# Peptides against a protein of PDB entry 6UG1, part 22

Target 1, 304 residues: chain A of PDB entry 6UG1
Amino acid sequence: SNEERKRRKYFHMLYLVCLMVHGFIRNEWINSKRLSRKLSNLVPEKVFELLHPQKDEELPLRSTRKLLDGLKKCMELWQKHWKITKKYDNVGLYMRTWKEIEMSANNKRKFKTLKRSDFLRAVSKGHGDPDISVQGFVAMLRACNVNARLIMSCQPPDFTNMKIDTSLNGNNAYKDMVKYPIFWCEVWDKFSKKWITVDPVNLKTIEQVRLHSKLAPKGVACCERNMLRYVIAYDRKYGCRDVTRRYAQWMNSKVRKRRITKDDFGEKWFRKVITALHHRKRTKIDDYEDQYFFQRDESEGIPD
Target 2, 301 residues: chain A of PDB entry 6UG1 as posed
Amino acid sequence: SNEERKRRKYFHMLYLVCLMVHGFIRNEWINSKRLSRKLSNLVPEKVFELLHPQKDEELPLRSTRKLLDGLKKCMELWQKHWKITKKYDNEGLYMRTWKEIEMSANNKRKFKTLKRSDFLRAVSKGHGDPDISVQGFVAMLRACNVNARLIMSCQPPDFTNMKIDTSLNAYKDMVKYPIFWCEVWDKFSKKWITVDPVNLKTIEQVRLHSKLAPKGVACCERNMLRYVIAYDRKYGCRDVTRRYAQWMNSKVRKRRITKDDFGEKWFRKVITALHHRKRTKIDDYEDQYFFRRDESEGIPD

## One batch from the design tools (peptide; made by RFdiffusion4, then SolubleMPNN)

Design b1_p10_2_s2 (from b1_p10_2, 6 letters changed)
Fold by OpenDDE base, seed 2:
Structure b1_p10_2_s2 (fold): chain B 304 residues (1-304), chain A 10 residues (1-10)
Amino acid sequence: as target 1 above (304 residues)
Amino acid sequence: LHDLEETILN
């Protein structure tokens, strides 16, 4: 019905806000001075120097290579620190079906909300789910004075799915779900004027994304619970930015149709949400990023 | 959180 379409759109919007606020809160917890002091001790001086290379005036690419090597070594150090990767409870922050949402509303399952103290303890001990691990990795880079962003791929229920029964085939569902991350890291490369993508936990990869990312879900089974629609970046200064354009090869043709921003009302609403979560002034880094997104939009074209 | 949700949904 038209009513059910409105209900699903509204619930998608509410769920998206809750996810974006969750990302904001986790980003604040990452900035813990207590955690920073502990995590800085994991990074030897030699690795710290690689994270902060001098500018090579002859070949800026040499400086970028040092930074990339430093980030690789940080991923290795992080794996040594991280002792226990817990499975997600049910689907974690991956996309739920409409049926699962309806069933969950009826079942007063107390979602065990992780407290800040428990999060800080989990990261400090190296015990937690993959999301906590990625968040802790961002905290470690920030402890080393690296301009690292927490990236969250927000997975609200698909309001474009109007099927009553949205049951997923249960076989291998967890493996397919966790094949691609929900959280990852971006690091600012001051030499190339680009964001470097870092997945320290799931794919264990570092990318300089040009047209597409390895972190973008591929295949029907993986996309059932992980649809790339709202990739939100949280920086160390409480900036909040939509960086979906980086990871979406087909933003205009495919991704936009699955976003609330497909219409002017949704665009204005989503811009209000971003603005409410964006607690810093604009910087030249934002200008370079917006220029990159503009070039990506021009290169994709407008679908006829 | 509640105030932010109210401000964003209104």
Scores: peptide ipSAE 0.016, ipTM 0.670, DockQ to the pose 0.088
Fold by OpenDDE base, seed 1:
Structure b1_p10_2_s2 (fold): chain B 304 residues (1-304), chain A 10 residues (1-10)
Amino acid sequence: as target 1 above (304 residues)
Amino acid sequence: LHDLEETILN
């Protein structure tokens, strides 16, 4: 019905805000001065120097290569620190079906909310789920004065799915679900004027995204619980930005159709949500990023 | 949070 379509759209919006607020809160927690002091001790001086290379005026690419090597070594150090990767409880922050949402509303499942103290202890000990691990990695880079963003791929229920039964075929669902991350890192390269993508936990990869990302879900089974629609970046200064354009090859032709921003009302609403979560002034880094997104929109074209 | 709640309700 038209009513059920409105209900699913509203519930998608509410769920999206809850996810975006969760990302904001986790971004505050990883700015903990106590955690920062502990995590800085994991990074040797030689690795710190690689994270902060001098500008090579002749060949800026040499400076980028040093930064990339520093980030690789940080990933290796992080793997040594991280002792226990816990499985997600249920589906974690991956996408739920409409049926799972309705069933969860009926079940008094006490979601054990992780407290800030428990999070800081988990990161500090190297014990937790993959999301906590990525968030801790971002905290370690920030402790080394690196301009690192926490990236969250928000997975609200698909309001464009009007099927009554959205039950997923069960057995391999967890492996396919966790094949691609929900959280990752971006690092600002001041030499190339671009964000470097870092997945320290799942794919253990560093990439300079041009047209395609390795972190973008591929295949039907992986996309059932991980649809790339809302990739939100949280910086160390409490900036909040939509960076979906970086990771979406087909933003205009495919991804936009699955976003609340497909219509003018949804676009205006989503801009208000981003603005409410954005607690810093605009910088030249935002100008370079917006220029890159503009070039990506022009290169994709408008779908006929 | 208040501004966000108003943003959701409007």
Scores: peptide ipSAE 0.018, ipTM 0.667, DockQ to the pose 0.078
Fold by OpenDDE base, seed 3:
Structure b1_p10_2_s2 (fold): chain B 304 residues (1-304), chain A 10 residues (1-10)
Amino acid sequence: as target 1 above (304 residues)
Amino acid sequence: LHDLEETILN
């Protein structure tokens, strides 16, 4: 019905805000001074120097290469620190079906809210789920004075799915669900004026995204619980930015149709949510990023 | 949070 469409759209909006607020809170917890002091000790001086290369005036690419090598070594150090990767409880922050949501509303399953103290302990010991591990990695880079963002791929239920039974058609094994991450890192390269993408936990990869990312879900089974729609960046100064354009190859043709921002009402609403979560002034880094997004929109073109 | 609730409801 038209009413069920409105209800699913509203519930999608509410769920999206809850996810974005969760990302904001985790980003605040990452800025813990106590955690920062502990995690800085994991990075030896030689690796710190690679993270902060001098500007090569002859070939700025040499400075970027040092930064990339420093980030690779940080990923290796992080793997040594992380002792226990826990499985998610149920599906974690991956996308739920409408049937799963309806059943969960009937079952008052107390979501075990992880307390700030328990999170800091988990990161400090190297014991937790992949999301806690990525968040801890961002904390380690920030402890080394790196401009690292926490990235969250928000997975609200698909309001464009109007099926009554939204059960998954396939035996989506846990392996297919977790094939692509929900959380990752971005690092500002001051030499190339670009964000570097870092997945320290899932794919264990560093990339400079051009047209597409390795972190973008591919294949039916993987996309059932992980649809790239809302990739939100949380920086060390409590900035909040939509960076979906970086990771979406087909933003205009495919991704936009699955977002609340497909219409003017949804665009205005989503802009208000971003503004409410954005607690810093605009910087020249935001100008370079917006210029990159503009060039990506022009290069994709308008879908025929 | 209050501004966010108002933003969801309006």
Scores: peptide ipSAE 0.017, ipTM 0.658, DockQ to the pose 0.080
Fold by OpenDDE base, seed 4:
Structure b1_p10_2_s2 (fold): chain B 304 residues (1-304), chain A 10 residues (1-10)
Amino acid sequence: as target 1 above (304 residues)
Amino acid sequence: LHDLEETILN
């Protein structure tokens, strides 16, 4: 019905805001001074120097290569720190079906909300789910004065799916769900004027995204619970930015159709949500990023 | 958080 379409759109919007607020709160927690002091001790001086290379005026790419090597060593150090990777409770922050939402509304499942103190303890001990591990890695880089962002791929239920039964086919194994991350890191490269993508936990990869990312879900089974639609970046200064354009190859032709921002009302609403979560002034880094997004939109073209 | 609540409700 038209009513059910409106209900699903509204519930998608509400769920999206709750996810974006969750990302904001986790970004505040990883700025803990107590956690920063503990995590800085994991990084030897030689690795710290690689994270802060001098500018090579002859070949800026040499400075970028040092930063990339420093980030690789930080991932290796993080793997040594991390002792236990827990499985998610149920589906974690991966996408739920409409049937699962309806069933959960009837069952007042007490979401065990992880307290800030428990989070800080989990990161300090190297024990928790993959999301806690990624968030802790971002905290370690920030403790080393690196301009690292927490990235969250928000997975609200698909309001464009109007099927009555949205049950997943029984073959969607946990392995297919967790094949691609929900949380990752970005690091500002001051030499190339670009964000470097870092997945320290899932794919254990560093990339300089040009056209497509390795972190973008591919294949039917993986996309059932992980649709690339809302990739939100949270920085150390409480900035909030939509960075979906980086990771979406087909933003205009495919991804936009699955977003609330497909119409002017949804675009204005989503911009208000981003603005409410953005607690810093604009910087030249934002200008370089917006220029990159513009070039990516021109290169994709407007779908006919 | 207050600005966000107003943004959700409006």
Scores: peptide ipSAE 0.016, ipTM 0.655, DockQ to the pose 0.075

Design b1_p10_2_s3 (from b1_p10_2, 4 letters changed)
Fold by OpenDDE base, seed 3:
Structure b1_p10_2_s3 (fold): chain B 304 residues (1-304), chain A 10 residues (1-10)
Amino acid sequence: as target 1 above (304 residues)
Amino acid sequence: LHDVEELILK
């Protein structure tokens, strides 16, 4: 019905706000001065120097290569620190079906909300789910004065799916679900004027995204619980930015149709949510990023 | 839809 379409759109919007607020709160927690002091001790001086290379005026790419090598070594150090990767309880922050939401509304499932103290302890011990591990990695890079963002791929229920039964048939549902991350890192390269993508936990990869990312879900089974629609960046200065354009090859032709921002009302609403979560002034880094997004929109073309 | 705008503006 038209009513069920409105209901699913509304519930998607509410769920998206809750996810974006969750990302904001986790981004605040990883700025903990106590955690920063502890995590800085994991990074040797030689690795710190690679994270902060001098500008090579002759070939700026040499400085970028040092930064990339420093980030690789930080991923290796992080793997040594992290002792226990817990499985998610149920589906974690991956996308739920409409049937799962309806069944969960009837069952007052006590979401065990992880307290800030328990999060800081988990990161400090190296014990937690993959999301806690990625968040801790961002905290370690920030402790080393690196301009690292926490990235969150927000997975609200698909309001464009009007099927009554949205049960997932897959025997390998968990393996396919966790094949691609929900949280990752971006690092500002001051030499190339670009964001570097870092997945320290899942794919264990570093990339400079051109047209597509390795972190973008591929295949039907993986996309059932992980649809790339809302990739939100949280920086060390409490900035909040939509960076979906970086990771979406087909933003205009495919991804936009699955977003609340497909219509003017949804665009205005989503801009209000971003503005409410954005607690810093604009910087020249935002100008370089917006220029990159513009060039990516031009290169995709406007769908006729 | 108005209720979700009010929830963000409060």
Scores: peptide ipSAE 0.022, ipTM 0.700, DockQ to the pose 0.068
Fold by OpenDDE base, seed 4:
Structure b1_p10_2_s3 (fold): chain B 304 residues (1-304), chain A 10 residues (1-10)
Amino acid sequence: as target 1 above (304 residues)
Amino acid sequence: LHDVEELILK
């Protein structure tokens, strides 16, 4: 019905805001001074120097290569720190079906909200789910004065799916679900004027995204619970930015059709949500990023 | 957070 379409759109919007607020709160917890002091001790001086290379005026790419090597060593150090990777409770922050939402509305499952104190203890001990591990890795890089962002791929229910039963078929549903991350890191490269993508936990990859990312879900089974639609970046200064354009090859032709921003009302609403979560002034880094997104929109073209 | 709560409640 038209009513069920409106209901699913509204519930998608509400769920999206709750996810984006969750990302904001986790980003604030990462900025803990107590956690920063503990995590800085995991990084030896030689690795710290690689994270902060001098600018090579002859070949800026040499400075980028040092930063990339420093980030690789930080991933290795993080693996040594992290003792226990817990499975997600149920589906974690991956996408729920409409049927799962309806069934959950009837069951007041107390979401065990992890308290800030419990989060800080989990990161400090190296015990938690993959999301806590990624968030802790971002905290370690920030403790080393690296301009690292927390990235969250927000997974609200698909309001474009009007099927009554949206049950997922398959025994391997968990393996396919966790194949791609929901949280990762970006690091600002001051030499190339680009964001470097870092997945320290799931795929254990570092990439300089041009047209496509390894972190973008591929295949039907993986996309059932992880649809790339809302990739939100949270920086150390409480900036909030939509960075979906980086990771979406087909933003205009495919991804936009699955977003609330497919219409002017949804675009204006989503811009208000981003603005409410963006607690810093614009910087020249944002100008370079917006220029990159513009070039990516021109190179994709406008869908006919 | 307060501004976001207002955006949910409107």
Scores: peptide ipSAE 0.024, ipTM 0.730, DockQ to the pose 0.086
Fold by OpenDDE base, seed 5:
Parts: sequence; C-alpha cells; structure tokens
Structure b1_p10_2_s3 (fold): chain B 304 residues (1-304), chain A 10 residues (1-10)
Amino acid sequence: as target 1 above (304 residues)
Amino acid sequence: LHDVEELILK
C-alpha cells in the first residue's frame, strides 16, 4: 500500500539517524585522552616520523609514499595489539530485513548496550568485534596526531524493498555479510590534497580512491546486508560529512535511487541531519573534498 | 516527517 511505503520510508529515516548518532558517539569515545595516551605507546618513533613526513618540494609523491608506508606499519602494529576478534552476536550494524525488524519489535530482547567504559577497556585490551577494532585503530592514528576520520557505512532497512517476506535463505549469510566492512578509516594526505582510505581489519588494504573502492560491496549476496548508500565521515574535530560519492562509482545512476535524498524533501531533511551532527567550521580540506566530489559527478554524468 | 524530526531533534 501507499501507507506501508510511507511507514517504511519514515522507519528508514529514524533508523538512519539512530545509526548516524551512534557513529557520532563512537567518534567522541575514540577521542578519549586516556585511550590516546595508551595507544600512542603502540607506535614507535620511526613509524611516527613516517606518518609525519617532511614536504618534498621536488616530488610531493615521495611524502605521500612515506605516509602510506607509515599507515601500513600502523596496520601491522594494530594486528599485533588486537588479540581477539569477536563475531557479531547477530548482524551487528549490517542491514536488517523488514521481517527481522518486525520480529525484533515483538521480542523485547534486551540489547546489551556497550558502555563507554567497556568500549575503552575493549580497545585497550584488543578484545572486541571488527567495528570496535576499526574504531580503536582510528583512535591510535589520532593519538599520533594524524588527521584520521572514522567512516561508517550506515545500513538502514531498504525502504525501496516493498516485499513483505524478506527472509534471507542462505547457509553462508554471515560470511557474505562480513565480506565488506561497515566501519573503516580515512587519513588526510596534506601532500596530494586527498583522503586515503584504510581498512585495517577486514580487507587490510590502503587505497587512494579515484573512481571505485575495494570496500564497495559487490555481488547480490554481499549487498543483501551491506548496501553502499550512506557513507558518513566523522573527524577528530566532530565534523560530519557525507562521503558516499567517494565510494559510489554509480552514485547518480544506482545509489541515489536507494537513498532518502532521491527527492528534494529527503535531500533537505538529510542536510539538516548532517548539519546537526557537524560541530566544526568549514576548512580548506572540505574545499578540496567538495571539488573532488564535483569532478566525480561531472565524470559520471547525469543518469538517463 | 515533522514528528520524526521532532522526536530525533528533542
């Protein structure tokens, strides 16, 4: 019905804000001064120097290469720190089906909310799920004075899916779900004026994204619980930005159709949510990023 | 939609 379409759209919006607020709160927690002091001790001076290379005026690419090597070594150090990767008890923050949402509303399952103290302990011990591990990695880079963003791929239920039964019948559903991350890192390269993508936990990769990312879900089974629609960046100064354009090859033709921002009302609403979570002034970094997004929109063209 | 804005921005 038209009513069920409206209900699913509204529930998608509510769920999206709850996810974005969760990302904001986790971004505050990883700014903990107590955690920062502990995590800075994991990074040797030689690796710190690679994270902060001098500007090579002859060839700025040499400075970028040092930063990339420093980030690779930080990923290796993080793997040594991280002792226990817990599986998600359910689907974590991956996309739920509409049926699972209805069943969860009927079942008063006490969600064990992870407290700030428990999160800080988990990161400090190296014990937790992949999301806690990525968040801790961002905290370690921030402890080394790196301009690292926490990236969250928000997975609200698909309001474009009007099927009543959305049961996912698959024995490998968990493996397909976790094939691509929900959380990752971005690091500002002051030399190239670009964000570097870092997945320290899942794919263990570093990318300078141009047209596409390895972190973008591919294949039907992987996209059932991980649809790239809302990639939100949380910086160390409590900035909040939509960076979906970086990771979406087909933003205009495919991704936009699955977003609340497909219509003017949804665009205005989503801008209000971003603005409410954005607690810093604009910087030249935002200008370079917006210029990159503009060039990506022009290069994709208008959808037919 | 206004009610969801009010519920979340409270």
Scores: peptide ipSAE 0.021, ipTM 0.699, DockQ to the pose 0.077
Fold by OpenDDE base, seed 1:
Structure b1_p10_2_s3 (fold): chain B 304 residues (1-304), chain A 10 residues (1-10)
Amino acid sequence: as target 1 above (304 residues)
Amino acid sequence: LHDVEELILK
């Protein structure tokens, strides 16, 4: 019905805000001064120097290469620190079906909310789920004075799916779900004027995204619980930005159709949510990023 | 948080 379409759209909006607020809170927690002091001790001086290379005036690419090598070494150090990767309880922050949402509303399952103290202990010990591990890695880079963002791929239920039964078929659902991350890192390269993408936990990869990312879900089974629609960046100064354009090859033709921002009402609403979570002034880094997004929109073209 | 809740309810 038209009412069920409105209900699913509203519930998608509510769920999206709850996810974006969760990302904001986790981004605040990883700014903990106590955690920062502990995590800085994991990074030896030689690796710190690679994270902060001098500008090569002849070939700025040499400076970028040092930064990339420093980030690779930080990933290796992080793997040594991280002792226990816990499985997610149920589906974690991956996308739920509409049926799972209705069943969860009827079941008084007390979701055990992780407290700030428990999170800081988990990161500090190297024990937790992959999301806690990525968030801790961002905290370690920030402890080394690196301009690192926490990235969250928000997975609200698909309001464009009007099927009554959306039950997912198959025993491999967990493996397919966790094949691609929900959380990752971006690091500002001041030499190339670009964000570097870092997945320290799942794919263990560093990339300089041009047209497509390795972190973008591929294949039907992986996309069932991980649809790239809302990739939100949280910086160390409590900035909040939509960076979906970086990771979406087909933003205009495919991704936009699955977003609340497909219509003017949804676009205006989503901009208000981003603005409410954005607690810093604009910088030249935002100008370079917006220029890159503009060039990506022009290069994709308008879908016919 | 309060400002975001107000933005959903409008």
Scores: peptide ipSAE 0.025, ipTM 0.732, DockQ to the pose 0.086

Design b1_p10_2_s4 (from b1_p10_2, 4 letters changed)
Fold by OpenDDE base, seed 5:
Structure b1_p10_2_s4 (fold): chain B 304 residues (1-304), chain A 10 residues (1-10)
Amino acid sequence: as target 1 above (304 residues)
Amino acid sequence: LHELEEKILE
């Protein structure tokens, strides 16, 4: 019905705000001074120097290569620190079906929310789920004065799916779900004037995204619980930015149709949510990023 | 939606 379509759109919007606020709170927690002091001790001086290379005036690419090597070594150090990767209790922050939402509303099970103290302890011990691990990695880079962003791929229920019974009956549903990350890192390269993508936990990859990312879900089974729609960046100064354009090859033709921002009302609403979560002034880094997004939008063109 | 936005932003 039209009413069920409105209800699903509304619930998608509410769920999206809750996810974006969750990302904001986790971004505050990883700025903990106590955690920063502990995690800085994991990074030896030689690796710190690679994270902060001098500008090579002859070939700026040499400075970028040092930063990339420093980030690779940080991923190796992080793997050595992280002792226990817990499975998600259910689907974590991956996309739920409408049926799972209805069933969860009927089940009075209090979701055990992870407290700040428990999060800081989990990161400090190296014991937790993949999301806590990525968040801890961003905290370690920030402890080394690196301009690292926490990236969250927000997975609200698909309001474009009007089917009641999407029984995801597949035995391999968990493996397909976790094939691609929900959380990752971006690091600012001051030499190339670009964000570097870092997945320290899942794919264990560093990428300089041009047209497409390895972190973008591919295949029907992976997209059932991980649909690239809302990739939100949280920086060390409590900035909040939509960076979906970086990771979406087909933003205009495919991704936009599954976003609340497909219409002017949804675009205005989503801009208000971003603005409410954005607690810093604009910088030259935002100008370089917006220029890159503009060039990516022009190169994709308008969908026929 | 506006009233719920106000209650979440308050």
Scores: peptide ipSAE 0.020, ipTM 0.667, DockQ to the pose 0.072
Fold by OpenDDE base, seed 1:
Structure b1_p10_2_s4 (fold): chain B 304 residues (1-304), chain A 10 residues (1-10)
Amino acid sequence: as target 1 above (304 residues)
Amino acid sequence: LHELEEKILE
């Protein structure tokens, strides 16, 4: 019905806000001064120097290569620190079906919300789920004065799916779900004027995204619980930005149709949410990023 | 969170 379409759209909006606020709170927690002091001790001076190379005036690419080598070594150090990767309880922050949402509303399952103290302990011990591990890696880079962002791929229920039963039947559902991350890192390269993408936990990869990312879900089974729609960046200064354009090859032709921002009302509403979570002034880094997004929109073209 | 949700949904 038209009413059920409105209900699913409203519930998608509410769920998206809750996810974006969760990302904001986790981004605040990883700025903990106590955690920063502990995690800085994991990075030896030689690796710190690689994270902060001098500008090579002859070939700026040499400075970028040093930064990339420093980030690779930080990923290796992080793997040594992280002792226990816990499985997600149920589906974690991956996308739920409409049926799972209805069933969960009837079952008063007390979701044990992880407290700030428990999160800081988990990161410090190296014991937790993959999301806590990625968030801890961002905290370690920030402890080394690296301009690292926490990236969250928000997975609200698909309001464009009007099927009554959306149950996902499959024995490999967990493996397909966790094949691609929900959380990752971006690092600002001051030499190339670009964000570097870092997945320290899942794919263990560093990339300079041009047209497509390795972190973008591929294949039907992986996309069932991980739809690239709302990739939100949280910086160390409490900035909040939509960076979906970086990771979406087909933003205009495919991704926009699955977003609340497909219409003017949804665009205005989503801008209000981003503005409410954005607690810093604009910088030249935002100008370079917006220029890159503009060039990506021109290169994709407007879908007919 | 609720106050933020209310302000964003208005």
Scores: peptide ipSAE 0.021, ipTM 0.694, DockQ to the pose 0.090
Fold by OpenDDE base, seed 2:
Structure b1_p10_2_s4 (fold): chain B 304 residues (1-304), chain A 10 residues (1-10)
Amino acid sequence: as target 1 above (304 residues)
Amino acid sequence: LHELEEKILE
């Protein structure tokens, strides 16, 4: 019905706000001074120097290579720190079906909200789910004065799916679900004027995204619970930015159709949500990023 | 908001 379409759109919007606020709160928690002091001790001086290379005036690429090597070593150090990777409880922050949401609403399951103290303890001990691990990795980079963003791929229920039953039939549902991350890191490269993508936990990869990311879900089974639609970046200064354009090959032709921003009302609403979560002034880094997104939009073209 | 997250993730 038209009513069910409105209901699903509204619920998608509400769920998206909650996910975006969750990302914001986790971004505040990883700025903990107590956590920072503990995590800085994991990074030896030689690795810190690689994270902060001098500008090579002859070949700026040499400085970028040092930064990339420093980030690689940080991933290795992080893997040594992390002792226990817990499975997600149920589906974690991956996308739920409409049936799962309806069944959940009927089952008053006490959601165990992780307290800030428990989060900080989990990161400090190296015990937790992959999301906590990624968030802790961002905290470690921030402890080393690296301009690292927490990236969250928000997975609200698909309001474009109007099927009554949206049950997923897959035996390997968990493996396919966790094949791609929900949280990752971006690091600002001051030499190339670009964000470097870092997945320290899942794919254990570092990439300089041009047109395609390895972190973008591929295949039907993986996309059932992980649809790239809302990739939100949270910086150390409480900036909040939509960075979906980086990771979406087909933003205009495919991704936009599955976003609330497909219409002017949704665009204006989503911009208000971003603005409410954006607690810093604009910087030259935002200008370089917006220029990159503009060039990506021009290169994709407007879908006919 | 945490209660709302709890209610949505419940």
Scores: peptide ipSAE 0.022, ipTM 0.708, DockQ to the pose 0.194; fails the geometry check
Fold by OpenDDE base, seed 4:
Structure b1_p10_2_s4 (fold): chain B 304 residues (1-304), chain A 10 residues (1-10)
Amino acid sequence: as target 1 above (304 residues)
Amino acid sequence: LHELEEKILE
């Protein structure tokens, strides 16, 4: 019905705000001064120097290569720190079906909200789910004065799916679900004027995204619970930015059709949500990023 | 939704 379409759109919007606020709160928690002091001790001086290379005026690429080597060594150090990777409770922050939402509304399952103190303890011990591990890795880089962002791929229910039963029949549902991350890191490269993508936990990859990312979900089974639609970046100064354009090869032709921003009302609403979560002034880094997104939109073309 | 945004950011 038209009413069910409106209900699903509204619930998608509400769920998206809750996810984006969750990302904001986790981004605040990883700025903990107590956690920062503990995590800085995991990084030896030689690795710290690689994270902060001098600018090579002759070949800026040499400085970028040092930063990339420093980030690789930080991923290796993080793997040594992290002792226990827990499975997600149910589906974690991956996408729920409409049936799962309806069933959960009837069952008042108290989401056991992880307290800030418990989160800081989990990161400090190296015990937790993959999301806590990624968030802790971002905290370690920030403790080393690296301009690292927490990235969250927000997975609200698909309001474009009007099927009544959206049950997932797959025996390997968990393996396919966790194949691609929900949280990762970006690091600002001051030499190339670009964000470097870092997945320290799942794929254990570092990439300089041009046209496509390895972190973008591929295949039907993987996309059932992980649809790349809302990739939100949270920086150390409480900036909030939509960075979906980086990871979406087909933003205009495919991804936009699955977003609330497909119409003018949804675009205006989503801009208000981003603005409410963006607690810093604009910087030259934002200008370079917006220029990159513009060039990516021109290169994709506007679908007729 | 704005009132919900305000209440969640408080």
Scores: peptide ipSAE 0.022, ipTM 0.697, DockQ to the pose 0.069

